# Designs tried in a protein design run: peptides against a protein of PDB entry 4Y8H. Part 5

Target 1, 222 residues: chain A of PDB entry 4Y8H
Amino acid sequence: TTIVGVKFNNGVVIAADTRSTQGPIVADKNCAKLHRISPKIWCAGAGTAADTEAVTQLIGSNIELHSLYTSREPRVVSALQMLKQHLFKYQGHIGAYLIVAGVDPTGSHLFSIHAHGSTDVGYYLSLGSGSLAAMAVLESHWKQDLTKEEAIKLASDAIQAGIWNDLGSGSNVDVCVMEIGKDAEYLRNYLTPNVREEKQKSYKFPRGTTAVLKESIVNICD

## One batch from the design tools (peptide; aimed at target 1 S20)

Design b1_p9_7_s3 (made by RFdiffusion4, then SolubleMPNN; from b1_p9_7, 6 letters changed)
Fold by OpenDDE base, seed 4:
Order: structure tokens, then sequence, then C-alpha cells
Structure b1_p9_7_s3 (fold): chain B 222 residues (1-222), chain A 9 residues (1-9)
């Protein structure tokens, strides 16, 4: 997995690749790694697929209840606190590594969370097996006062670095843009750089292509 | 061996 977050002048963008694996096997070529916690708070997940999905849904549900109770829009720091306390309680056994981002009445925010419950803050972040490939791009090209378009470009370039250089990353780039004063913009398959060419041959053969040389019928019923 | 489940590495 390669996941990234990048702050820009009026918001935050997160992005992810779309490969899921089971050991050496590609389990899903186009999985979704961006999850909605609330309308304006999204996260990107690495680690155990079921854990990332389940923990974000759980916290999303509790954030909605909290919002109703307080009569306030959800805050990113509330989601962060709830996630880290939950993960810490399970001592790293819930295999979720998250980049959490969003906009709220206090502004735009970008955080990361590890499975044991530690958190980080920054203007740009990367996680997953492709994080070093992504960080190389981020460190080379990040600057202060990015525009929305520059941030999307930077995030997508960082994800592509993971796609090309990390075995655990692949296929497509998903993006979510959260700008102050606007609705979140979820861009599923924003880039699809790995479309396979048409196969050179069809491997459908007529019945009887393989000759039957011998036949034996054995009754195994009493 | 260890359980192998879908992972977003």
Amino acid sequence: as target 1 above (222 residues)
Amino acid sequence: GPEVVPTKR
C-alpha cells in the first residue's frame, strides 16, 4: 500500500493506490483504500483490510452520534482521538495504519495513526510499504502554499512512485479533496495508468480439443 | 503457517 496526505492553502488532499494482497497474491487489483468517517473527514488505510474498514466505520458511527449530541459539525481531532484510543486499547492487534484528514469549523487538518495508537502531524505524510517511495517524491517537490491543483498533482505523483517501486502497491490512484467551505470531492480512479492491453490470443477451445485416449468408469458406491 | 488475509500493505 501507498497512502499519502498533503495540505494545501485552503484544505487537504489524501490519495491511495488500489492493490490488495494476500502474501504473494494480488487479491484485488482495484480495492478502495479511502474511507469516509464523516462528510468532510476522510481517511486512507493501510494494514489488514478488514481492520481498516471496520475501525473507520466504527469511529464514523460514533462521530455521527457525537455530532448530534453536541449540535456541532465533526472535528478531525475528535476522530483522531477516538481512533488512537481504540487502537491503543488493542495494543497493535488491530492492524490499522491510517492517514486522517479533513476540514471542520477550526480549519483543515492532516494526521497519521499507527496500529499501537501513536499519532503524527504534518503538512505532508505517507504510510504503507510504499511510504518511502512516496516520501522521496514528497520531500523533493513539497513546498509551502500549495494550490489545490499542485497538491493533487503532488499526491498523485507520490502514489505513482509507490505503484512503480513497491511490490505491495499497484494499479490506480484514488484521491479525495477536502477544501474549506466546499463539499468533499472523492475522485475514484483519478488515474488509471495500468490498463492492460488486449490479449493476443483467446484460450477458448472447442470441445474435443483434448483427445480422450482411455476411459474407465469405477463404481465407488456400495 | 500464519494466517494470510487480504492486506493493504
Scores: peptide ipSAE 0.339, ipTM 0.852, DockQ to the pose 0.076; fails the geometry check
OpenDDE base, seeds 1, 2, 3, 5: peptide ipSAE 0.317, 0.313, 0.311, 0.313; ipTM 0.846, 0.845, 0.844, 0.843; seeds 1, 2, 3, 5 fail the geometry check

Design b1_p9_7_s4 (made by RFdiffusion4, then SolubleMPNN; from b1_p9_7, 6 letters changed)
Fold by OpenDDE base, seed 4:
Structure b1_p9_7_s4 (fold): chain B 222 residues (1-222), chain A 9 residues (1-9)
Amino acid sequence: as target 1 above (222 residues)
Amino acid sequence: GPEVVPTKV
């Protein structure tokens, strides 16, 4: 996985690749790694697929209850605190590595969380097996006061570095833009740089192409 | 039995 977050002048963008794996096997070429915690708070997940999905849904549910109880819009720091306390309780056995971002009444926020419950803050972040490939792009091209368009491009370029250079990353770029005063913009398959060309050969053969050389009927109940 | 290989992202 390659996941990134980038702050811009009026919000935050997160992005992810779309490969899932089972050891050396590509399990899904177009999985979704961006998860909605609340309407304006999204996260990107790396690690165990089931854990990233389950933990974000659990915290999303509790954030909704908290929002109703307090009569307030949910805050990114509340989601951060709930996630880190949950992950810490399980001592790294829940294999979720998250970039959490969003907008709330206090502004725009970007954080990361590791499976043991540590948290980081920054203007740009990367996680996953492709994180170093992504960080090389981020460190080279990040600047202060990014526009929305510049931040989307930077995040997408960083994800592509993971797609091209990390075995655990691949296929497409998903993006979510959270701008102050607007609804979140989820851009599923924002880039699709790995569309396969049409196969040159058909692998359909007539029935009987494989000849039967010998037949024997054996009763297995004797 | 076969080893369970988890799905990773």
Scores: peptide ipSAE 0.510, ipTM 0.882, DockQ to the pose 0.070; fails the geometry check
OpenDDE base, seeds 1, 2, 3, 5: peptide ipSAE 0.505, 0.504, 0.496, 0.498; ipTM 0.881, 0.882, 0.879, 0.878; seeds 1, 2, 3, 5 fail the geometry check

Design b1_p9_8 (made by RFdiffusion4; failed a check: the pose's geometry)
Pose (drawn by RFdiffusion4):
Structure b1_p9_8 (pose): chain A 222 residues (1-222), chain P 9 residues (1-9)
Amino acid sequence: as target 1 above (222 residues)
Amino acid sequence: PPVSYGFPP
């Protein structure tokens, strides 16, 4: 996995590739690694796939209940605190590596969370096996006072460095933009640079090619 | 082994 977060003028953007691996095999060519914790707090996850999804939904659920109880829009630091304390309690056995970003009444925020529970603050961040390819791009091209468009380009360029140069990353780029005073825009498959070429031949078989021993109608009714 | 989104270095 390659995932990034980049801050800009009036908010924050996060991006991720879409490859899932089981050893050297690509298990999923188009999985979403961008998760909604709340409407304006989004999370990019790398590490154990089920852990990132489960820990993100659990905290997302508790944030919703907390938002209802307090009659307030949720804050990113709450998601950060809840996630880090949960991951710390599990001593690194829940393998979730997260970039948490969003906007709230306090402003715009960008954080990263490692599986043992430590958290970091920054204007640009990258995690996952492709993090060094992405960081090399971020360290080369990031500057203070990015516009929204520049931040989106820098984030997807960082993801692309992971897609092309890291065997743990591939396929597409997902992006989510959280800008202050506006709805968060989730850009699923923002870039699709790895479209499979047309096959040379159709392998549709002549009907009857497969030998059959029996048939029967299956009762799915009551 | 479980499906992985990749771990950082």

Design b1_p9_8_s1 (made by RFdiffusion4, then SolubleMPNN; from b1_p9_8 with P1G Y5L; failed a check: the pose's geometry)
Amino acid sequence: GPVSLGFPP

Design b1_p9_8_s2 (made by RFdiffusion4, then SolubleMPNN; from b1_p9_8 with P1G Y5F; failed a check: the pose's geometry)
Amino acid sequence: GPVSFGFPP

Design b1_p9_8_s3 (made by RFdiffusion4, then SolubleMPNN; from b1_p9_8, 3 letters changed; failed a check: the pose's geometry)
Amino acid sequence: GPVSLGYPP

Design b1_p9_8_s4 (made by RFdiffusion4, then SolubleMPNN; from b1_p9_8, 3 letters changed; failed a check: the pose's geometry)
Amino acid sequence: SPVSLGYPP

## One batch from the design tools (peptide; aimed at target 1 A49 G168; failed a check: the pose's geometry)

Design b1_p10_1 (made by RFdiffusion4)
Pose (drawn by RFdiffusion4):
Structure b1_p10_1 (pose): chain A 222 residues (1-222), chain P 10 residues (1-10)
Amino acid sequence: as target 1 above (222 residues)
Amino acid sequence: SPVSYGFPPS
């Protein structure tokens, strides 16, 4: 996995590739690694796939209840605190590596969370197996006072460095933009640079090619 | 082994 987060003028953007691996095999060519914790707080996850999805939904659920109880829009630091304390309690056995970002009444925020529970603050961040390829791009091209468009380009360029140069990353680029005072825009498959080429031949078989021993109608009714 | 989204370097 390659995932990034980049701050800009009036908010924060996060991006991720879309490859899932089981050993050297590509298990999923187009999985979503960008998760909604709340409408304006989004999360990019790397590590154990089920852990990142489960820990993100659990905290997302508790944030919703907390938002209703307090009659307030949720803050990113709350998701940060809840996630880090949960991951710390599990001593690194829940393998979730997260970049948490969003906007709230306090402003725009960008954080990263490692599985043992430590958290970091920054204007640009990258996690996952492709993090070094992405960081090399971020360290080369990031500057203070990015516009929204520049931040989106820098984030997807960082993901692309992971897609092309890291065997743990591939396929597409997902992006989510959280700008202050506006709805968060989730850009699923923002870039699709790895479209399969047309196959040389159709392998549709002549009907009857497969030998059958029996048939029967299956009762799915009551 | 479980499906992985990839782990960061140590």

Design b1_p10_1_s1 (made by RFdiffusion4, then SolubleMPNN; from b1_p10_1, 3 letters changed)
Amino acid sequence: GPVSLGFPPA

Design b1_p10_1_s2 (made by RFdiffusion4, then SolubleMPNN; from b1_p10_1, 4 letters changed)
Amino acid sequence: GPVSLGYPPA

Design b1_p10_1_s3 (made by RFdiffusion4, then SolubleMPNN; from b1_p10_1, 4 letters changed)
Amino acid sequence: GPVSLGYPPP

Design b1_p10_1_s4 (made by RFdiffusion4, then SolubleMPNN; from b1_p10_1 with S1G S10A)
Amino acid sequence: GPVSYGFPPA

Design b1_p10_2 (made by RFdiffusion4)
Pose (drawn by RFdiffusion4):
Structure b1_p10_2 (pose): chain A 222 residues (1-222), chain P 10 residues (1-10)
Amino acid sequence: as target 1 above (222 residues)
Amino acid sequence: PPVSYGFPPP
């Protein structure tokens, strides 16, 4: 996995590739690594796939209940605190590596969370097997005072460095933009640079090619 | 082994 987070003028953007691996095999060519914790707090996850999804939904659920109880819009630091304390309690056995970003009444925020529970603050961040390819791009092209468009380009360029140069990353680029005072825009498959070429031949078989021993109608009714 | 989204370098 390659995932990034980049701050800009009036908010924060996060991005991720879409490859899932089981060893050297590509298990999923188009999985979503961008998760909604709350409407304006999004998360990018790398590590054990089920852990990143489960820990993101659990905290997302508790944040919703907390938002209702307090009659307030959720803050990113709350998601950060809840996630880090949960991951620390599990001593690194829940393998979730997260970039948490969002906007709230306090402003715009960008954080990263490692599986043992440590958290970091920054204007640009990258995690996952492709993090070095992405960081090399971020360290080369990031500057203070990015516009929204520049931040989106820098984030997807960082993900592309992971897609092309890291065997643990591939397929597409997902993006989510959280800008202050506006709805978060989730850009699923923002870039699709790895479209499979047309196959040379159709392998549709003549009907009857497969030998059949029996048939029967299956009762799915009551 | 479980499906992985990839782990960061140590």

Design b1_p10_2_s1 (made by RFdiffusion4, then SolubleMPNN; from b1_p10_2 with P1G Y5L)
Amino acid sequence: GPVSLGFPPP

Design b1_p10_2_s2 (made by RFdiffusion4, then SolubleMPNN; from b1_p10_2 with P1G F7Y)
Amino acid sequence: GPVSYGYPPP

Design b1_p10_2_s3 (made by RFdiffusion4, then SolubleMPNN; from b1_p10_2 with P1G Y5F)
Amino acid sequence: GPVSFGFPPP

Design b1_p10_2_s4 (made by RFdiffusion4, then SolubleMPNN; from b1_p10_2, 3 letters changed)
Amino acid sequence: GPVSLGYPPP

Design b1_p10_3 (made by RFdiffusion4)
Pose (drawn by RFdiffusion4):
Structure b1_p10_3 (pose): chain A 222 residues (1-222), chain P 10 residues (1-10)
Amino acid sequence: as target 1 above (222 residues)
Amino acid sequence: PPVSYGFPPP
């Protein structure tokens, strides 16, 4: 996985590739690694796939209940605290590596969370097997005072460095933009640079090619 | 082994 987070003028953008691997095999060519914790707090996850999804939904659920109890919009530091304390309690056995970002009444925020529970603050971040390819781009092209469009380009360029140069990353680029005072825009498959070429031949078989021993109608009714 | 989104370098 390659995932990134980049701050800009009036908010924060996160991006991720879409490849899932089981060993050297590509298990999923188009999985979503961008998760909604709350409407304006989004999370990019790398590591054990089920852990990133489960830990993100659990904290997302508790944040919703907390938002209702307090009659307040949720803050990113709350998701950060809840996630880090949960991951610390599990001593690294829950393999979730997260970039947490969002906007709230306090402003715009960008964080990363490692599986043992440490957290980091930054204007640009990258995690996952493709993080070095992405960081090399971020360290080359990031500057203070990015516009929204520049931040989106820098984030997807960083993801692309992971797609092309890291065997653990591939397929597409997902993006989510969280800007202050506006709805978060989730851009699923923002870039699709790895479309399969047209096959040389159709392998549709003549009907009857497969030998059948028996048939029967299956009762799915009551 | 489980499906992985990839782990960061140590």

Design b1_p10_3_s1 (made by RFdiffusion4, then SolubleMPNN; from b1_p10_3 with P1G F7Y)
Amino acid sequence: GPVSYGYPPP

Design b1_p10_3_s2 (made by RFdiffusion4, then SolubleMPNN; from b1_p10_3 with P1G)
Amino acid sequence: GPVSYGFPPP

Design b1_p10_3_s3 (made by RFdiffusion4, then SolubleMPNN; from b1_p10_3, 3 letters changed)
Amino acid sequence: GPVSYGYPPA

Design b1_p10_3_s4 (made by RFdiffusion4, then SolubleMPNN; from b1_p10_3 with P1G Y5L)
Amino acid sequence: GPVSLGFPPP

Design b1_p10_4 (made by RFdiffusion4)
Pose (drawn by RFdiffusion4):
Structure b1_p10_4 (pose): chain A 222 residues (1-222), chain P 10 residues (1-10)
Amino acid sequence: as target 1 above (222 residues)
Amino acid sequence: SPVSYGFPPS
C-alpha cells in the first residue's frame, strides 16, 4: 500500500492506491483504502486490511454517538485519541497504520497513527510499503502555502510514485478533499492509469464443452 | 496469510 496526506491553504487532502496483496498475488485490484470516520473526517489505512477497516468503523461508530451526545461536530483529535488509545491497548497486534485527516470547528488537521499507537503531526505524510517512493516525491515538491489543486496534484503524484516503483502498490489513485466550510469530496478512482489492454482473443467456449453428470433445480423459496 | 494493504518500512 501507498497512502499520503497533504495539507493546503484551507484544508487537507488524502490519497491512496487501490492494490491489495496476499503475498506476491494481487488479491484486489480496486479496494478502497479511504475510510469515512465522520462526514468531514476521513482516514487512509495501510497494514492488515481487516484491521484498518474494523478499527476505522469502530471509532467511526463511537464518534457518531459522541457527536450526538455532545450536540457538536466531531473533531479529528477525538478520532486520533480514540484510535491511538485503542491501538496502544493492543500492543501492535492490530496492524493498522493510518493517516487521519479532516476539518472540524477547530480547523483542518493531518495526523498519522502507527499500529503500536504513536501519532505524528505534519503538513505532508506517507505510510505503507510505498511510503518511501511517495515521501521522495513529497520531499521534492511540497511547499508551504499550497492551493487545493496543487495539493491534489502533489498527493496523487506521491501515490503514483508508489504505484510505479513499489510492487506493494498499483492500479488506481483514490483522493479525498476536506476543505474548511465545505463538504468533503471523495474522489473514488480519481486516476485510472492502469487500464488492462484489450485481450488478443475471446476465450468464450462453445456451449456444451463442459461435461455434465447431473442437473437439478435448487429451491430457494419457502 | 491475511490480505494486506502493505506495511510501512521499519

Design b1_p10_4_s1 (made by RFdiffusion4, then SolubleMPNN; from b1_p10_4, 3 letters changed)
Amino acid sequence: GPVSLGFPPL

Design b1_p10_4_s2 (made by RFdiffusion4, then SolubleMPNN; from b1_p10_4, 4 letters changed)
Amino acid sequence: MPVSFGYPPA

Design b1_p10_4_s3 (made by RFdiffusion4, then SolubleMPNN; from b1_p10_4, 3 letters changed)
Amino acid sequence: GPVSLGFPPA

Design b1_p10_4_s4 (made by RFdiffusion4, then SolubleMPNN; from b1_p10_4, 3 letters changed)
Amino acid sequence: GPVSFGFPPA

Design b1_p10_5 (made by RFdiffusion4)
Pose (drawn by RFdiffusion4):
Structure b1_p10_5 (pose): chain A 222 residues (1-222), chain P 10 residues (1-10)
Amino acid sequence: as target 1 above (222 residues)
Amino acid sequence: PPVSYGFPPP
């Protein structure tokens, strides 16, 4: 996995590739690694796939209940605190590596969370097996005072460095933009640079090619 | 082994 987060003028953007691996095999060519914790707090996850999804939904659920109880819009530091304390309690056995970003009444925020529970603050961040390819791009091209468009380009360029140069990353680029005072825009498959070429031949078989021993109608009714 | 989204370098 390659995932990034980049701050800009009036908010924050996060991006991720879409490859899932089981050993050297690509298990999923188009999985979503961008998760909604709340409407304006989004999370990019790398590590054990089920852990990133489960820990993100659990905290997302508790944040919703907390938002209702307090009659307030949720803050990113709350998601950060809840996630880090949960992951710390599990001593690194829940393998979730997260970039948490969002906007709230306090402003715009960008954080990263490692599985043992430590958290970091920054204007640009990258995690996952492709993090070094992405960081090399971020360290080369990031500057203070990015516009929204520049931040989106820098984030997807960082993801692309992971797609092309890291065997743990591939396929597409997902993006989510959280800008202050506006709805968060989730850009699923923002870039699709790895479209499979047309196959040379159709392998549709002549009907009857497969030998059949029996048939029967299956009762799915009551 | 479980499906992985990839782990960061140590």

Design b1_p10_5_s1 (made by RFdiffusion4, then SolubleMPNN; from b1_p10_5, 3 letters changed)
Amino acid sequence: GPVSLGYPPP

Design b1_p10_5_s2 (made by RFdiffusion4, then SolubleMPNN; from b1_p10_5 with P1M Y5L)
Amino acid sequence: MPVSLGFPPP

Design b1_p10_5_s3 (made by RFdiffusion4, then SolubleMPNN; from b1_p10_5 with P1G Y5L)
Amino acid sequence: GPVSLGFPPP

Design b1_p10_5_s4 (made by RFdiffusion4, then SolubleMPNN; from b1_p10_5, 4 letters changed)
Amino acid sequence: GPVSLGYPPA

Design b1_p10_6 (made by RFdiffusion4)
Pose (drawn by RFdiffusion4):
Structure b1_p10_6 (pose): chain A 222 residues (1-222), chain P 10 residues (1-10)
Amino acid sequence: as target 1 above (222 residues)
Amino acid sequence: PPVSYGFPPS
C-alpha cells in the first residue's frame, strides 16, 4: 500500500492507491483504502486490511455516538485519541497504520498513527510499503502555502510514485478533500492510469464444451 | 495469510 496526506491553505487532502496483496498475488485491484470516520474526518489505512477497516468503523461508530451525546461536530483529535489508545492497548497486534485527516470547529488537521499506538503531526505524511517512493516525491515538491489544486496534484503524484515504483502498490488513485466550511469530497478512482489493454482473443467457449453429469432446480423459496 | 494493504518500512 501507498497512502499520503497533505495539508493546504484551507484544509487537508488524503490519497491512496487501490491494490491489495496476498503475498505476491494481487487479491484486489480496486479496494478502497479511504475510510469515513465522520462526514468531515477521513482515514487512509495501510497494514492488515481487516484491521484498518474494523478499527476505523469501531471508532467511527463511537465518534457518532459521542457527537450525538455532546451535540457537537466531531474533532480529529478525538478520533486520534480513541484510535491511538485502542491500538496501544493491543500492543501492535492490530496491524493498522493510518493517516487521519479532517476538518472540525478547531480547524484542519493531519495525523499518522502507527500500529503500536504512536502518533505524528505533519503537513505531509506517507505510510505503507510505498511510503518511501511517495515521501521522495513529497520531500521534493512540497512547499508551505499550497493551494487546493496543488495539494491534490502533489498527493496523487506521491501515490503514483508508489504505484509505479513499489510492487506493493498499483492500479488507481483515490483522493479525499476536506476543506474548511465545505463538505468533504471523496474522489473514488480520481486517477485510473492502469487500464487493462484489450485482450487478443475471446475465450468464450462453444456451448456444451463442459461435460455435465446431472442437473437440478434449486429451491430458494419457502 | 491475511490480505494486506502493505506495511510501512521499519

Design b1_p10_6_s1 (made by RFdiffusion4, then SolubleMPNN; from b1_p10_6, 3 letters changed)
Amino acid sequence: SPVSLGFPPE

Design b1_p10_6_s2 (made by RFdiffusion4, then SolubleMPNN; from b1_p10_6, 3 letters changed)
Amino acid sequence: GPVSFGFPPA

Design b1_p10_6_s3 (made by RFdiffusion4, then SolubleMPNN; from b1_p10_6, 3 letters changed)
Amino acid sequence: GPVSLGFPPE

Design b1_p10_6_s4 (made by RFdiffusion4, then SolubleMPNN; from b1_p10_6, 3 letters changed)
Amino acid sequence: GPVSLGFPPP

Design b1_p10_7 (made by RFdiffusion4)
Pose (drawn by RFdiffusion4):
Structure b1_p10_7 (pose): chain A 222 residues (1-222), chain P 10 residues (1-10)
Amino acid sequence: as target 1 above (222 residues)
Amino acid sequence: SPVSYGFPPS
């Protein structure tokens, strides 16, 4: 996995590739690694796939209940605190590596969370097997005072460095933009640079090619 | 082994 977060003028953007691996095999060519914790707090996850999804939904659920109890819009530091304390309690056995970003009444925020529970603050971040390819791009092209469009280009360029140069990353680029005072825009498959070429031949078989021993109608009714 | 989204380098 390659995932990034980049701050800009009036908010924050996060991006991720879409490859899932089981060893050297590509298990999923188009999985979503961008998760909604709350409407304006989004999370990019790398590590054990089920852990990133489960830990993100659990905290997302508790944040919703907390938002209702307090009659307030949720803050990113709450998701950060809840996630880090949960991951610390599990001593690294929940393998979730997260970039948490969002906007709230306090402003715009960008954080990263490692599985043992440490958290970091930054204007640009990258995690996952493709993090070095992405960081090399971020360290080369990031500057203070990015516009929204520049931040989106820098984030997807960082993801692309992971797609092309890291065997643990591939397929597409997902992006989510959280800008202050506006709805968060989730850009699923923002870039699709790895479209499979047309196959040379159709392998549709002549009907009856497969030998059948029996048939029967299955009762799915009551 | 479980499906992985990739782990960061140590």

Design b1_p10_7_s1 (made by RFdiffusion4, then SolubleMPNN; from b1_p10_7, 3 letters changed)
Amino acid sequence: GPVSLGFPPA

Design b1_p10_7_s2 (made by RFdiffusion4, then SolubleMPNN; from b1_p10_7, 4 letters changed)
Amino acid sequence: GPVSLGYPPE

Design b1_p10_7_s3 (made by RFdiffusion4, then SolubleMPNN; from b1_p10_7 with S1G S10A)
Amino acid sequence: GPVSYGFPPA

Design b1_p10_7_s4 (made by RFdiffusion4, then SolubleMPNN; from b1_p10_7, 3 letters changed)
Amino acid sequence: GPVSFGFPPE

Design b1_p10_8 (made by RFdiffusion4)
Pose (drawn by RFdiffusion4):
Structure b1_p10_8 (pose): chain A 222 residues (1-222), chain P 10 residues (1-10)
Amino acid sequence: as target 1 above (222 residues)
Amino acid sequence: PPPVSYGFPP
């Protein structure tokens, strides 16, 4: 996985590739690594796939209940605190590596969470097997005072460095933009640079090619 | 069998 987060003028953007691997095999060519914790707090996850999804939904559920109890919009530091304390309690056995970003009444925020529970603050961040390819781009092209469009380009360029140069990353680029005072825009498959070429031949078989021993109608009714 | 992975950082 390659995932990034980049701050800009009036908010924060996060991006991720879409490859899932089981060893050297590509298990999923188009999985979503961008998760909604709350409407304006989004998370990019790398590591054990089920852990990132489960830990993100659990904290997202508790944040919703907390938002209802307090009659307040959720803050990113709350998701950060809840996630880090949960991951610390599990001593690194829950393999979730997260970039948490969002906007709230306090402003715009960008954080990363490692599986043992440490957290970091930054204007640009990258995690996952493709993090070095992405960081090399971020360290080359990031500057203070990015516009929204520049931040989106820098984030997807960082993801692309991971797609092309890291065998653990591939397929597409997902993006989510969280800007202050506006709805978060989730851009699923923002870039699709790895479309399969047309196959040379159709392998549709003549009907009856497969030998059948028996048939029967299956009762799915009551 | 090993779990599906989204990749781990170095």

Design b1_p10_8_s1 (made by RFdiffusion4, then SolubleMPNN; from b1_p10_8 with P1S)
Amino acid sequence: SPPVSYGFPP

Design b1_p10_8_s2 (made by RFdiffusion4, then SolubleMPNN; from b1_p10_8 with P1A Y6L)
Amino acid sequence: APPVSLGFPP

Design b1_p10_8_s3 (made by RFdiffusion4, then SolubleMPNN; from b1_p10_8 with P1S F8Y)
Amino acid sequence: SPPVSYGYPP

Design b1_p10_8_s4 (made by RFdiffusion4, then SolubleMPNN; from b1_p10_8, 3 letters changed)
Amino acid sequence: SAPVSLGFPP

## One batch from the design tools (peptide; aimed at target 1 T1 A46 S129)

Design b1_p11_1 (made by RFdiffusion4)
Pose (drawn by RFdiffusion4):
Structure b1_p11_1 (pose): chain A 222 residues (1-222), chain P 11 residues (1-11)
Amino acid sequence: as target 1 above (222 residues)
Amino acid sequence: SSLGHTFVVHD
């Protein structure tokens, strides 16, 4: 996995590749690694796939209840605190590595969470097996005072460095933009640079090619 | 707090 977060003028953008691996095998060519904790707080996850999804939904659920109880829009630091304290309690056995970003009444925020529970603050971040390829791009091209468009280009360029140069990353680029005073825009498959080429031949078989021993109708009714 | 940060982890 390659995931990135980049701050800009009036908000924050996060991005991720879409490859899932089971050893050297690509288990999923197009999985979403961008998760909605609340409408304007999004999370990119790397590490154990089920852990990132489960820990993100659990905190997302508690944030919703907390938002309703307090009659307030949720803050990113709350998601940060809840996630880090949960991951710390589990001593690194929940393998979630997260870039948490969003906008709230306090402003725009960008954080990263390691599985043992430490958190970091920055204007640009990367995690996952492709994080060094992405960081090399971020360290080369990031500057203070990016526009929204520059931040999106820098984030997807960082993801692309992971896609092309890291065997743990591939397929597509997902992006989510959280800008102050506006709805968060989730850009699923923002880039699709790895479209499978047309196959040389159709392998549709002549009907009856497969030998059958029995048939029967299955009762799915009551 | 930093300008940037990275950590390598595997799925």

Design b1_p11_1_s1 (made by RFdiffusion4, then SolubleMPNN; from b1_p11_1, 7 letters changed)
Fold by OpenDDE base, seed 5:
Structure b1_p11_1_s1 (fold): chain B 222 residues (1-222), chain A 11 residues (1-11)
Amino acid sequence: as target 1 above (222 residues)
Amino acid sequence: SKDIYSRVVFD
């Protein structure tokens, strides 16, 4: 997995690759790793797929209830706190590693959470097995006061670094843009750089192509 | 869709 978050001048963008694995096997070539906690708060998940999905849904539900109860728009820090407390309670056994981002009445925010419940803050973040590949790109090209377009480009380039260089990452780039004063823009398959060309030849040979060299009938019963 | 009942990971 390669997941990233990048803050820009008026919001935050998160991005992810779309590969899931089972050991050496590609389980899904085009899975979704971006999850909606609330309309304007999204996260990207690495680790155990079921855990990332379940924990974000749980907190998303609680955030909605909290929002209704308090008559307040959901805040990223509330989601962060709920997530980290939940993860900490389970001492890393819930294998969720998250980049949480969003916009709320207090501004734009970008955080990361590890499975044991620690949290980080930054202007750019990466997680997953492809995080170092992504970070190499981020460290090389990040600057202050990014535009939305620059941030999307930077995030997508960072994900591509994971796609090309990390065995755990692959296929496509998903993006979610959360800009202050706007609805979240979820860009499913924003980039599809691994579309295979049409096969040049078919390996479906005519019947009988492989000659039978020998036949033997053996009675297996005494 | 991801199978939440299998050992699938986002590495």
Scores: peptide ipSAE 0.236, ipTM 0.743, DockQ to the pose 0.070
OpenDDE base, seeds 1, 2, 3, 4: peptide ipSAE 0.283, 0.028, 0.190, 0.293; ipTM 0.772, 0.620, 0.674, 0.770; seeds 1, 2, 4 fail the geometry check

